# Peptides against a protein of PDB entry 3HUF, part 13

Target 1, 320 residues: chain A of PDB entry 3HUF
Amino acid sequence: MWIIEAEGDILKGKSRILFPGTYIVGRNVSDDSSHIQVISKSISKRHARFTILTPSEKDYFTGGPCEFEVKDLDTKFGTKVNEKVVGQNGDSYKEKDLKIQLGKCPFTINAYWRSMCIQFDNPEMLSQWASNLNLLGIPTGLRDSDATTHFVMNRQAGSSITVGTMYAFLKKTVIIDDSYLQYLSTVKESVIEDASLMPDALECFKNIIKNNDQFPSSPEDCINSLEGFSCAMLNTSSESHHLLELLGLRISTFMSLGDIDKELISKTDFVVLNNAVYDSEKISFPEGIFCLTIEQLWKIIIERNSRELISKEIERLKYA

## One batch from the design tools (peptide; made by RFdiffusion4, then SolubleMPNN)

Design b2_p25_2_s3 (from b2_p25_2 with E4K E6K E9L R12K E25A)
Fold by OpenDDE base, seed 5:
Structure b2_p25_2_s3 (fold): chain B 320 residues (1-320), chain A 25 residues (1-25)
Amino acid sequence: as target 1 above (320 residues)
Amino acid sequence: EEEKEKEELEEKEEEEEEREEEEEA
């Protein structure tokens, strides 16, 4: 989200979130959803127009800012952004930090981009929330992105957490739910006056972890917990691969259980399958190798003695 | 006395320049 602050009390010592939309900036405007009052005698009654665009799909993958347009409103002394005079038709900015000088005012408005990108695990939840979140200047998506800061867990009653949720947790992404999204939507008016009133997702995240026994206490409890083990993965999911890498596993990727020969069995500790392959191929599992799903693996890795549990299961099948 | 009248004149000129800037802005 874009946040503005200024020196010299020209913004009344307040930080403000700028959501996507158009703002008239000047001395003789009243602070509201479309106006930013700036208190200085050197600033025109109506000095500039700020226009913040809604997030692009590219912004979701890059964590880049919503496009920030500045136009001078035909003022005597003009407007500068990052020491450059704004052009007659206005200019657009994709920098994360903007120093905006209005006329001869000795104090600048500092605009900075606070990265917030929300990944959804569920397409129905994305469809429900994407419009509202985009209107807050928050890019949203389903696919994994290195720019994601928050992850919306799909709450299906009585279901195991998804691979996406497992991976988001191990990536140290803040896991949130619909309660946080609802709260985030309600503070829109309050954050005009004080950007610090933006709700902290950490409380929501702590409550999710505390109330769900499918989570370890921290990502660090699972990261590299299986270092030194090797697996064969029969899955096309990139998130599944990255999850297994974060566990410290050496991974070999295969398309069929028939690709697993005696030589590979000698070098591989276990085989990881998706649920569909596990259920269909259970009768065709190679002799002398431990086969499990990611969800079954997750149930082992959340235990404090995960390495011992896996070792016992590997040994049981090597000597069977 | 002369130094005080000069300071009051400079303060009035600054207030008048600030008022002109406020009207021109």
Scores: peptide ipSAE 0.035, ipTM 0.554, DockQ to the pose 0.048
Fold by OpenDDE base, seed 3:
Structure b2_p25_2_s3 (fold): chain B 320 residues (1-320), chain A 25 residues (1-25)
Amino acid sequence: as target 1 above (320 residues)
Amino acid sequence: EEEKEKEELEEKEEEEEEREEEEEA
């Protein structure tokens, strides 16, 4: 989201969130969803127009800002952005920091981008929420991205957490739920005067972890917890691979269970399978190797003695 | 002293801008 602030009390000492939309900026406008009052005699009654675009798909992957357009409203002294005069037709900016000078005003409006990118675990929830979140200037998607700041957990009562949720937790994204999204949808008007009134996602996250025994106490308890062990996995999902890497595992990939030969077994402590392959092929598992699902592995790694537990399971099958 | 000169300059710029708007209406 874009946030504006300024020195010299020209914004009344307040920070303001700018959502996608159009704003008239000037001395003689009233603060609302489409106007930004600036308090200086050196600023025209109607000085500039700010237009913030909705996020692009690219912004989800880059964590880049919504495009910020500035147009001068034919003022005597013009408008500058980052010490450059705004062109007659307006200029568009993709920088994360904008120093906006209105006329001869000695105080600048400082616009900065607060990165917020929300990943969804399922396409149905993305389809439901994406439009509303984009209107808040929040890029959304399903795929993993290094720019993701938040992850929407599905509330399915009685189901295990998904691989996406596990990975989101370990990569230190803020896990949120539908209740936080509902709260975000109500805030648009209340944050006009005070950007600090944005709902705290960390409080939502703390409540999710506290109420769900499927989470470890911290990501740090699980990161590299299986260092020195080796696994083989089916080349299926990038998230599953990255999850196993964050556990500190040496990973070998295979295309089918038939590729798990005696050589691979000799170099591998256990095999990680998806649920579909585990359920279909459990009769045909290679002798002398521990096969488990990611969900079964997760149940082991959340325990304080995870290394002892996994070692015991590996030994049990070597001597069988 | 510099603050007073700045306030007097801002008052003159405001009086000029009000006059320009009255001439365009």
Scores: peptide ipSAE 0.025, ipTM 0.647, DockQ to the pose 0.113
Fold by OpenDDE base, seed 1:
Formats: C-alpha cells, sequence, structure tokens
Structure b2_p25_2_s3 (fold): chain B 320 residues (1-320), chain A 25 residues (1-25)
C-alpha cells in the first residue's frame, strides 16, 4: 500500500494510507476518501491530483507498487516528483519512494510503498476476496511468489493443513485466515487519517499457530531437519519440491511409480506421494521402500524427534 | 544593523511571495 508522510506539519503530523483511487491534493480541500488537505500557504487551493491504480498481475510477482500518477492542476509553480517537474499531462511512477513537492513549499510529501502481497491457497477464496483486496492496493494471487508477504490458509474443519500452508510456514510467510481479511475490509475508512490503525497480521498469525497443533513452534525446527536423507517424489508441484528442499532432503523426481526401479530404491530412503496417488496406487507400491504422503511426512516433521521417527519407519519397511 | 535589515527584507519578500501565492492559489 502507498503511505504518505510529510515534514513541517503540512499533513497535520499524520501518516495516511492511499488506497487505489483519485485524490485532489490542496490547501482548500477537506480530508476524505478522495481529498488530501495539505497545510501550507505555498500550496494552491487545488494543487495536484494523485491517482493510484489497482495492483497489476505483475505486481503480485514483483512486489512492486501500484502505479502512482501525479498531475499538476495548472498551478503557477507546478509540482515536482523526485526533483523533476511533472509534465502537463501528468506523469506515472513505479518507484517505491516518491518525494512530492507542491509549488514552492519547502516541505515535501514523502510517499513510500509498504509491500503487502497475499497468496491464496485456493481459487475459491481468491475469487471471493481479490476484488476487495485489490481496492486496498494489495496484490493477490494463487501461485507461489517470493514477493508474497501473507498467505491465506484454507480452514477446512478436521483436515490437515495443505502443502501450500506448510510451505508458506517454512518460508516464514505470515499465515492469515478469512477473519483477518474480514477485519482488513472493515478498517479501510478508519485508516484514512492514521496509517498506524492498520491491523497487525502477526497477531492473527500467532493465534492461528497457537490454536492449531499441526504447526511446529517455529519454522527453524523443521528447516533442514531431514538433512542427510534422500527422497523420491512425483514431478507434480514446484511447491512440494521446494518444501522438501527446505527440509534438507536430497530429491529425485520420477513421472510414474513404474519408474521406481531397484537403483532408485537403493539410493532413496522414502518416496513422497500426494494423497490422490497414495490412495489410488497403494496396491502397486514397490517392495522394500517406504512410501508416505506429504501430510504424513509433515506429521513426522513437527515432532521433536522427527529424525528418529523417520529412521525407525525406514528401517521397519526396508527389513520387513 | 545590515544583517537585521537583510533579515527584515527576506521576511517581507517571503510574506509577499506567500501573499501572492495565497491570491493566485
Amino acid sequence: as target 1 above (320 residues)
Amino acid sequence: EEEKEKEELEEKEEEEEEREEEEEA
């Protein structure tokens, strides 16, 4: 989201979130959802127009800012952004930091981009929330991205956490739920005057982790916990591969269970499968290898003695 | 004395620029 601040009390000492939309900026306007009052004699009654676009699809992957358009409203002394005069038709900015000078005002409006990118675990929740979140200037998507700051966990009562949730946790992404999204949607108008009133997602995250026994105490308890072990997996998802890499596993990929030969078995401690393949193909599992689901692996990983537990299961099945 | 007259002139020029900016803004 864009945040504006200024020195010299020209913004009344307040930080303001600018959501996507159009703002008239000037001395003789009243602060609301479409106006920004700036208090200086050197500023025109109606000085500039700021237009913040909704996030692009690219912004979700890059963590880049919503496009920030500035237009001068035909003022005597004009408007500058980063020491450059704004052109007559207005200019567009994608820099994360903007110094906006209105006329001869000695104090600049400092606009800065606070990154918030929300990944969703399922398309249904994305479809429900994306429009509202985009109107907050929050990029949203389904696919893994290094720009993601938050991950929306799908809470199905009585189900294990998804691979996406497991991976988001190990990546130290802030896991949130629909309750946070609901809260976030309600505060939009209250944060116009004070950007500090933006809800803290970390409190939501702490509550999720505290109330769900499927999470370890920290990602650090799981990262590299299986260093020295080797696994084979179906080449199904990048997230599953990256999850297993974060566990410190050496990974071999295969296309079908039929590709699991004696050579692969000799070099592999266990085979990781998704639930669909595990349930459908359990009768066709190769002899002498331990096969488990990612969810079964996760249940072992969250235990303090994960290495001992997995070693015991490997031994049990290699010598059975 | 000369510094004080200069400060008073700068302050008047700033007040006049502020007034012109107030009238034109």
Scores: peptide ipSAE 0.041, ipTM 0.594, DockQ to the pose 0.063
Fold by OpenDDE base, seed 4:
Structure b2_p25_2_s3 (fold): chain B 320 residues (1-320), chain A 25 residues (1-25)
Amino acid sequence: as target 1 above (320 residues)
Amino acid sequence: EEEKEKEELEEKEEEEEEREEEEEA
């Protein structure tokens, strides 16, 4: 989200969030959802127009800012952004830091981008929330991204956490739920005057982890916990692959269970399967290899003695 | 007429205030 602050108390010492929308900026405007009052004698009554665009799909992957358009409102001394005069038709900015000078005002409005990108595990939840979150200047998507800061866990009572949730946790993405999204949707008015009133997702995250025994105590307890082991997996999910990498596993990929030969078995401690393949083909598993799902693996990984548990399962099947 | 005269007075006061701040900066 864009946050503005200013020097010289021209914003009354307050930080403000700018959501996507249009703002008239000037001395003689009242602070509201479409106006930014700036207190300086050197600033025109109506000095500039700020227009913040909704996030693009690209912004979700890059963590880049919503496009920030600045137009001077035909003022005597114009408007500058990063020491450059704004063009007559306005200019658009994608820099994360903007110093906006209105006329000859000795104090600048400092705009900075606070990255918030929300990944969804479920397409239906994305469809439900994307419009509202985009109106908050929050990029949203389904696919893994290095720019993601938050991950929406689907609350199904009594279901196992998804691979996406497992990976988000290990990646140290802040896991949130629909309750946090609802809360975000309500704060839009209160943060006009004080950007510090934005809800902290970390409290939501702490509560999720505390109330769900399917999470380990920390990501650090699981990262590289299976270092030195080797697995084979079906090349079906990028998140699954990345999850296994974060566990410190050496990974071999195969396309079908028929590709699991004696050579692969000799080099592999266990095979990781998706639920569909595991359930359909469990009768046809290759002899002499431990096959499990990611969810079954996760249940082992969250235990303090995960290495001992996995070793015991491997041994049980090699000597059976 | 009175609204225009008020706007012109406010514009002059703004130009005078801008000039005073330019001298203090």
Scores: peptide ipSAE 0.029, ipTM 0.643, DockQ to the pose 0.052

Design b2_p25_3_s2 (from b2_p25_3 with E11K L17E E22K E23K)
Fold by OpenDDE base, seed 5:
Structure b2_p25_3_s2 (fold): chain B 320 residues (1-320), chain A 25 residues (1-25)
Amino acid sequence: as target 1 above (320 residues)
Amino acid sequence: EEEEEEEEEEKEEEEEEEEELKKEE
């Protein structure tokens, strides 16, 4: 989200979130959803127009800012952004930090981009929330991204957490739910005067982790917990591969269960399968190898003695 | 008419602002 601050009390000592929309900036405007009052005798009554666009799909993958357009409203002394005079037709900015000088005002408006990028695990929840979150200047998507700051887990009752949720947790992404999204939708007006009133997702996250026994106490309890073990994985999602890497596993990939030869078995402690392959092919598993699902592996790794548990299962099947 | 009166009031206040800026120099 864009946040503005200024020196010299020209913004009344307050920080403000700018959501996507158009703002008239000037001395004689009243602070509301479309106006930003700036208090200086060197600033015109109506000095500039700020236009913040909704996030693009590219912004979801890059964590880049919503496009920030500045137009001078034909003022005598003009407007500058990053020491450059704004062109007569306005200019657009994708920099994360903007120093905006209105006329001869000795104090600048400092605009900065605070990255918030929400990944969804469920396409139905994305479809429900994307429009509202985009109107808050929050990029949203389904695919894994290095720019993701938050991950929305599905609350649908009684199912195991998904691989996406497991990976987001180990990646130290803040796990949130629909309750936090609902709360975000209510703060839009209250944060006009004070950007610090934005809700902290960490309290929501702590409550999710505390109330769900499928999570360890921290990502650090699981990261590298299986260091020194080797697995083979059927060519599945990139998230599944990255999850196994975060566990400290050495990973070999194969295309079919028929590719699991004696050489691969000799180098591999266990085979990781998706649920569909595990259920369909259980009768045809190679002899002398431990096969499990990611969800079964997750149930082992959340235990304090995960290394001992997995070692016992590997030994049990090597001698069976 | 209202837009022309707003443009004339904007010019008179810009002249007063320039006179105050000259007093701070």
Scores: peptide ipSAE 0.029, ipTM 0.642, DockQ to the pose 0.547; fails the geometry check
Fold by OpenDDE base, seed 4:
Structure b2_p25_3_s2 (fold): chain B 320 residues (1-320), chain A 25 residues (1-25)
Amino acid sequence: as target 1 above (320 residues)
Amino acid sequence: EEEEEEEEEEKEEEEEEEEELKKEE
């Protein structure tokens, strides 16, 4: 989201969140959803127009800012952004930090991008929330992104956490739920005058972890916890692969269970399968190898003695 | 001098805004 602050008291000593939309900026405007009052004699009554675009799909992957358009409203001294005069037709900015000078005002409006990118675990939740979150200047998506800051867990009571949720946790993303999204959707009015009123997702996350025994105490408890073990996986999910990498596993990929030969078995401690393949093919598993699902592996990983547990399971099947 | 220039600029901008407001009516 864009946040503005200013030097001196030209913004009344407050920070403000700018959501996607159009703002008239000037001395003689009243602060609302479409106006930014700036208090200086050196600023025109209606000085500039700020237009913040909704996030692009690219912004979700890069964590880049919503496009920030600045137009001068034909003022005598114009508008500058990062010491450059704004062109007559306006200019658009994708920099994360903007110093906006209105006319001869000795104080600048400092706009900065606070990165927030929300990944969704399922397309239904994305479809439900994306429009509202985009109107808050929050990029949203389904795919893994290095820019992801938050992950929406689908709250089905009594279901195992998804691979996406497991990976998000290990990646140290803030896991949130629909309650936090609902809260974000209502915050728009309260943060106009004070950007500090933006809700902290960490409290939501702490409550999720506290109330769900399927989470370890920290990501650090699981990261590299299986260092020195080797697995093979069906090449079906990138998130599954990345999850297993974060566990410190050496990973081999295969295309079918028929590719699991004696050589692969000799070099592999266990085979990781998705639930569909595990349930359908359990009768045809190769002899002498431990096959499990990611969810079964996760249940071992969250235990304090995970390495001992996995070793015992491997040994049990090598000597059976 | 700087305060008088700021007051003259403020007054020119006031006249321009009053002309814009009259175009929106």
Scores: peptide ipSAE 0.028, ipTM 0.622, DockQ to the pose 0.161
Fold by OpenDDE base, seed 2:
Structure b2_p25_3_s2 (fold): chain B 320 residues (1-320), chain A 25 residues (1-25)
Amino acid sequence: as target 1 above (320 residues)
Amino acid sequence: EEEEEEEEEEKEEEEEEEEELKKEE
């Protein structure tokens, strides 16, 4: 989201969130959803137009700002952005920090980009929320991205958390739910005038973790918790591979259970399978190896004695 | 008539801005 602030009390000492939309900026406008009052005698009654574009699909992957357009409204002294005069047709900016000078005003409006990108675990929730979040200047998507700051957990009562949720947690993405998205939608009008009223996603996350026994206390409790163990996995999703890497596992990949030879068994402590293969192939599991699902592995990893639990299961099956 | 009133208001605004800038110097 774009936030503006200014020196010399020209914004009444307040910070303001600029959502996607068009704003007339000047001395003789009233603050609302489409106007920004700037209190200085050296600023025209209607001085500039700010236009914030909705986020692009590219912005979801890059964490780049929504495009910020500035047009001067044919003022005598013009408008400058980052010490450069705005062109007659307006100029567009993708820098994360903008210093906007209106005419000869000695104080600048400082615009800065606060990165927020929301990943969804399922397409149904994305379809429900994407339009509203894009109108907040928040990029949204389904795929993993290094720019993602938040992850929407699907609330299915009594279901195990998904691999996407597990991975989002371990990569230190803030887990949120539908209640936080609803809260964001309700505060839109209040945060226009006061950027400090923006809901704290970290409080929502703390409440999710506290109320769900399927989460460890912190990502740090699980990161490298299985260092020194080796696993073999079916060539599955990238998220599953990255999740096992974050656990500190040495990973070998195979294409079928038939590729699990005596050499692989000798170098592997356990085999990680997806639910479909685990349920269909239970009778054909190689003797003397511990096979489990990623969800079964997660249930062990969240325990304080995870290494001891895994070691006991490995020993039980090697000597059975 | 409406375009001439907008041009006269813009001129009065430019004169007020010039007088206010001279008071800040």
Scores: peptide ipSAE 0.030, ipTM 0.656, DockQ to the pose 0.387
Fold by OpenDDE base, seed 3:
Structure b2_p25_3_s2 (fold): chain B 320 residues (1-320), chain A 25 residues (1-25)
Amino acid sequence: as target 1 above (320 residues)
Amino acid sequence: EEEEEEEEEEKEEEEEEEEELKKEE
């Protein structure tokens, strides 16, 4: 989201969130959803127009800002952005930091981009929320992104957490739920006066972790917890691969269970399978190797003695 | 001198806003 602040009390000492939309900026406007009052004698009654675009798909992957358009409203002294005069037709900016000078005002409006990118685990939830979140200047998507700051956990009562949720947790993303998304939808008007009224996602996250025994106490308890072990997995899921890497595992990939030969078994402590392959091929598992699902592995890694538990399961199957 | 120029610019901008409002009626 864009946040504006200013020196010299020209914004009344307030920080304001700018959502996608159009704003008239000037001395003689009243602060509302489409106007920004700036208190300085050297600023025109209607000085500039700010237009913030909705997020692009590219912004979801880069964590880049919503495009910020500035137009001068034919003022005597013009408008500058980052010491450059705004062109007659307006200019568009993709920088994360904008210093906006209105006329001869000695104080600048400082616009900065606060990165917030919400990943969804469920396409149905994305379809429900994407439009509303985009109107808040929040890029949304399904795929993993290095720009992802928040992850929406789907509340299916009684189901195990998904691989996406496990990976999001280990990546130190803030896990949120539908209750936080509902709260975000209510604050749009209140943040005009005070940007600090944005709901704290960390409180939502703390409540999720506290009330769900499927989470470890911290990501740090699981990161590299299986260092020195080796696994083999199907070359199907990038998120599953990255999850196993964060556990500190040496990973070998295979295309089919038929590729699990005596050589692979000799170099591998266990095989990680998806649920579909585990359920269908359970009768045909190679002898002398421990096969498990990611969800079964997760149940072990959240335990304080995860290394001892894994070692015991590996030994049990080597001597059977 | 600077305060008198600011009061004159304020009057010109008020007259322009009143002329635009009369064109939309």
Scores: peptide ipSAE 0.025, ipTM 0.596, DockQ to the pose 0.157

